# Designs tried in a protein design run: peptides against a protein of PDB entry 5KEZ. Part 322

Target 1, 320 residues: chain A of PDB entry 5KEZ
Amino acid sequence: NVAIYNPFRPWWERYQPVSYKLCTRSGNEDEFRNMVTRCNNVGVRIYVDAVINHMCGNAVSAGTSSTCGSYFNPGSRDFPAVPYSGWDFNDGKCKTGSGDIENYNDATQVRDCRLTGLLDLALEKDYVRSKIAEYMNHLIDIGVAGFRLDASKHMWPGDIKAILDKLHNLNSNWFPAGSKPFIYQEVIDLGGEPIKSSDYFGNGRVTEFKYGAKLGTVIRKWNGEKMSYLKNWGEGWGFVPSDRALVFVDNHDNQRGHGAGGASILTFWDARLYKMAVGFMLAHPYGFTRVMSSYRWPRQFQNGNDVNDWVGPPNNNGVI

## One batch from the design tools (peptide; made by RFdiffusion4, then SolubleMPNN)

Design b2_p30_8_s4 (from b2_p30_8, 16 letters changed)
Fold by OpenDDE base, seed 4:
Structure b2_p30_8_s4 (fold): chain B 320 residues (1-320), chain A 30 residues (1-30)
Amino acid sequence: as target 1 above (320 residues)
Amino acid sequence: SALNDAILAALATAPVFERRFVPLRVALNS
């Protein structure tokens, strides 16, 4: 991914890929392979946060400032380490003046235009699908158990399916023969927009962002909400079917006040309430559960926004 | 963050949508 130095190595640089090479702030491919092997040997499975909707931001300077040293040029859409070129992006498909998503009530814009300036890959192209599948298959062959598909709301479900149909079975050294990768898709659906979580049920599980938002409101006792109202928690609250849901109290975005849930989201900053929420989530049978592991940073609020929300995990001069 | 500030500046006139890297409001009574 891109190496950003202003601010100094923010967490979000990880979501700006320039290649599919497995060398990042966390280590190289050999170290990753070693970690996967060691984890699998003790029954701990690895799921990769796969960033396949886009490459880096369109405004990032060209050069070799990347975690694996690969050259890239956002201006010309040149990512030779893949390789991608200008033919592999939705620049001509997106019809907005800015090239970015301008109207989230237009499903076509949401899927064909840039998410916050991130160069949008043309996933309708078999070439692009194949390059992504090659990346994911390499990880499968290493021994990962599945994937979180980042920004799935911004990809056409059929394009995702086409990629998934190219995937290998899981590595038989650790998984039963014929096992398929576990897939869960990040889709933000609180209602009111045309893209629905149900559009993605055919590809795997989806993130249920209503879960953390509503649970936070209940635990905080906002609007007269009571714990007793959780009697019909799950589908009874309008959530997706349990067998399609991946549930969580917080994630890296809404932990910083961004994304679905706003101020209702509980985090480690509210330790007592957070423990209550996580405990409830783990005890309740609804959905597949995910627990967040995060870190503290020096928050500084200006106009309701934390100006230090970019701060990444504890590191040694940028190396995690 | 610098990125979030840039996003917020660019989308200052846009209604609140379920998007990444921007603060979202949810109706507490819905």
Scores: peptide ipSAE 0.033, ipTM 0.594, DockQ to the pose 0.118
Fold by OpenDDE base, seed 1:
Structure b2_p30_8_s4 (fold): chain B 320 residues (1-320), chain A 30 residues (1-30)
Amino acid sequence: as target 1 above (320 residues)
Amino acid sequence: SALNDAILAALATAPVFERRFVPLRVALNS
């Protein structure tokens, strides 16, 4: 991914890829392979947060300032390490003046325009689909069990399906022959917009962002909410079907006050309430559960916003 | 170029991706 130095190596640089090389501040490919093997050998499976909707920001300077030293040029849409070129992006398809998503009530913009400047891949192209599939298949062959598909809301469900149809079976060294990768898709659907979580049910599970938001309001006793109201928790609260739901109390975005859920989201900053929420989630059968493992950072609030919400995970290994 | 600079500046001070911030109220079905 791109190496960002202002601010200094933020968490979100990891979501600005310039290649599909397994070479980041988290480690190299050999280290990753070793970790996957060790985990699989004791029955712990790995799924990868796969960033396949986009490459890096269009405003990033060209050069080799990346975690694996790969050259890239956002201005010319040149990513030779893949390779991608100007023909592999949706620049000509997006019709907004800025080239960015401007109206989230326009599903075409949401899927064909740049997410806050991130260069939007032309997932309709078989070439692009194949490059992504090759990346994911490499991970499958290493021994991962599946994927979180980042920014799935911004990809056409049919394009996702086309990629998934190219995927290998899981590695038979650890999985039964014919096993398919576990897929869940990040889709922020709180209602009120044209893109729905149900659009993606055919590809796998979907993140249910209503879960953490609603649970937060109950645990916080906001608006007169009571724990007794959790009697019909799950579908009874208007959530997606349990077999399509990936549920969580918080994620890295809303832990920082961003995105879905707002101030209702419980985090480790609210330790007592957070433990209650996580305990409840683990005890209740609704959905496939995900528990957050995060870190502290030096929060600095200005006008109600944490100006240090960019701070990435602790790192001192010297990897660029 | 000017637009790119503006985007870069925005990315430096805000999350790299837009995530809609919507307050939710509890809804119970039957």
Scores: peptide ipSAE 0.032, ipTM 0.536, DockQ to the pose 0.133; fails the geometry check
Fold by OpenDDE base, seed 5:
Formats: C-alpha cells, sequence, structure tokens
Structure b2_p30_8_s4 (fold): chain B 320 residues (1-320), chain A 30 residues (1-30)
C-alpha cells in the first residue's frame, strides 16, 4: 500500500493498495506465511481483509513511496506491480463531475465512481477479476480460511461472484478437501439507500451494521429502549437472516465515526456498556460474531470531530 | 436523504481518504 507521512502513517493507508504483494508494515510474505501456518496448526483460522474495489487515492504523488517500494502513478493509473493501467479503472464509466461518488441514492455512482478519491477498479473486466483472483488464490494456497471483502457496497454483486467463482478450494493441509473460502462482505445498509445487504447474500455473509447501532441504543437506554425488547432480537428487529449476518458491536470505522461517544455505537471508550454489549452478543445465537480488538489513541475533538481519528496502531517509528 | 447528506457533509469536511460511519439516528430520520 501507499506509505503516507502526512499525517504520519495513518491507519487508512492500509486501504490504499498499489500492488497485491504481501509486504506491509505488518511484515513480509514469509512472515505472513509463517503466521498462517502456526495459527492453522493450533486451530486458529485466518481471514484476510481483501481490498479489491480500488487502488490508492487519485491525489497521491507518483513514485515508490509504498510499503514494498513498488512504483505507482495514480495520475496515469499506472500500477505496474499488478499490472494495472488506465484501461483497468472506471474513470470512463463514472459520470459525475468530480469522478467521486456524489449521490449515494444512485447505485451506479456508488459502484462505478471513486470512493472518496480512491481509484475505482473496473471489476467488470475479466483481466481485473483474474488479477484479483490470483491475489486471493495465492492467499488461499498459503492457508487462509477466507476473506472480508472491503467496500463490497461499492462493487456489483455479479462482479464479486465472478471473482469468487475463480477461487480455489482451501488448502487441504488444514481444511477438508473441497472446502470453500469463508466470505463476508462489508455492506453498510442502515436503510434509506438503494443498495441493500440482500443484494449480496448470494456471495456469502454480509455485515449487519444495524446490530451494533440498535444494540447501542438499547444498552444506552436511548429513546425508552429496554433490554426486554431484545426478546425477539435478530430477524424480529428487521436484521438480515441469521445465516447471512456477520455481527459486531463496533469496527474500526464506526469506532471513529460521527460523534464517537455521543453516537449509538458502543466502543471500548465506554468500557462498562461495551462489555455488556459484547457479552450479550456472544451469548445470543443470532449471526456470526466478530469481536473487536483495538487500541487507544489521543482523541482531540474539534467541531464535534476527532481530528486524530487517523492515528494508527501503536508502532515504532512507523513499524508495527 | 438526510443520511446521504450527512455522509456527504462528513466526507467533505474530513480528511479525504478517511472512511466515515453515519449513526442510526441519522438513518431513522432519512
Amino acid sequence: as target 1 above (320 residues)
Amino acid sequence: SALNDAILAALATAPVFERRFVPLRVALNS
């Protein structure tokens, strides 16, 4: 991914790829392979956060300022380490003046335009699908159990399916022969927009963001909500089917999002309430559960926003 | 919608490459 120094190595640089090399601040490919092997040998499975919707931001300077030193040029859409070129992006498909998503009520914009300047890959192209599949298959061969598909809301479900159809079975050294990778897709669907979580059920599980939001409201006792109302928690609250849901109290985004402690989302900053929410989630049968492991950072609120929400994990001079 | 407007406003005022989450209270009033 790109190495950003202003601000100094933010967490979100990880989500700006310039290659599919397994070479980041967290380590190199050999170290990753070693970790996967050690984890699998003790029954711990690895799921990779796969960033396949986009490459880095269009405004990032060209050069070799990346975690593995690969050259890239956002201006010319040149990513030779893949390789991608200007033919592999949706610049010509996006019809907005800025090239960015401007209207989330337009599903075509949401999927064909840039997410906050991130260069949008043309996932309709077999070449692009194949490059992504090669990346994911390499990970499967290493021994990962599956994938979180980042920014799935911004990809056409059919394009995702086309990529998934190219994937190999899981490594038989650790998984039963014929096992398929576990897929869960990040889709933010709180209602009110044309793109629905149900659009993605065919590809695997989806994130249920209503879960953490509604649970937070209940635990906080907002709007007269009571714990007794959780009697029909799950589908009874309008959530996706349990067998399609990946549920969580918070994630890295909403942990930093719009009002922080003032919002419904519970985080470690609200330790007591957060433990209650996580305890409830783990005790309740609805959905596939995910528990967050995060870190503290020096929050500084200005005009209701944390100006330090960019701060990444604890590091030693940029190395994690 | 109110939700989309809030998202756009947040994106406009926040660092360009940071991702934002809009809480349910905004969605309920969309």
Scores: peptide ipSAE 0.026, ipTM 0.525, DockQ to the pose 0.100
Fold by OpenDDE base, seed 2:
Structure b2_p30_8_s4 (fold): chain B 320 residues (1-320), chain A 30 residues (1-30)
Amino acid sequence: as target 1 above (320 residues)
Amino acid sequence: SALNDAILAALATAPVFERRFVPLRVALNS
C-alpha cells in the first residue's frame, strides 16, 4: 500500500493498495506464511481483509513511496506491480462530473464512481476479476480460511460473485477437502438507502451495522429503551437473517465516531457498558460474532471530532 | 483543490451515519 507520512503512517493507509504483494508494515510474505501455519496448527484460522474495490487515492503522488517499494502512478492509473492500467478502472463508466461519488442515494454512482478519490477498479472486466482472484487464491493456498471483503457496498454483487467463483478450495493440509473460503462482506445498511444488505446474501455473510447501533442505544438506555426489549433480538428487530449476519459491537471505523451507528456505538472507551454489550453479544444466539481487539490513542476532540482518529496501532518508527 | 472540493461536496450530500471513515481521511489528506 501507499506509505503516508502526513499524518505519520495512519491506520487507513492500509486501505490504499498499489499492489497485491504481501509486503506491508506488518511484515513480508514469508513472515505471513509462517504466522498462518503456526495459527492453523493450533486451530486458529486467519481471515484476510481484502481490499479489492479500489487502488490508492487519485491525488497521491506517483513514485515508489509504498510499503514494498512498488512503483505506481495514480494520475495515469498505472499500477505495474499488478499490472493495472487505465483500461482497468471505471473512469469512463462513472457519469459524475468529478469522477467521484456525488450522490450516495444513487446506487450506480456508489458502485461505479470513486469512493472519495480512491481509484475505482472495473470489476466488470474478467482481467480485473482474474487479477483479484489470483491474489486471493495465493492467500488461500497459503492457508487462510476466508476473507472480509472491504467496501462491498461499492461493488456490484454480481462482480463479487464472479470473483468468488474463481476461488480455490481451502488448503487441504488444514481444512477438509472441498472446503470453501468463508466470506463476509462489509456493507453499511442502516435502512433508507437504495443499496440493501440483502443484495449480497448470495455471496456470503454481511455485516449487520444495525446490531451495534441498536444495542448501543439499549445499553445506554436512550429513548426509554429497556434490556427487556432484547427478548426478540435479531430478526425480530429487523436485522438480516442470522445465517447471513456478521455481528459486532464496534469496528475500527465507528470506534472513531464515523461510519455507521454514530454516538450510540459502544467502545472500550466506555468500558463498563462495552463489556455488557460484548457479553450480551457472545451469549445471544444471533449471527456470527466478531470481537474487536483495539488500542488506545491520545484522543483530542475538536468540535466533537477526534483530530487524532488517524492514529494507527503501536509501532516502532512506522513498523508494526 | 478541485478534487478536494468535490469530495467535500459528496460527503455533504451523504448521511453522516452512513459514511465510511476511510473516505473522510482521504479527503483530508488530498
Scores: peptide ipSAE 0.034, ipTM 0.650, DockQ to the pose 0.270; fails the geometry check

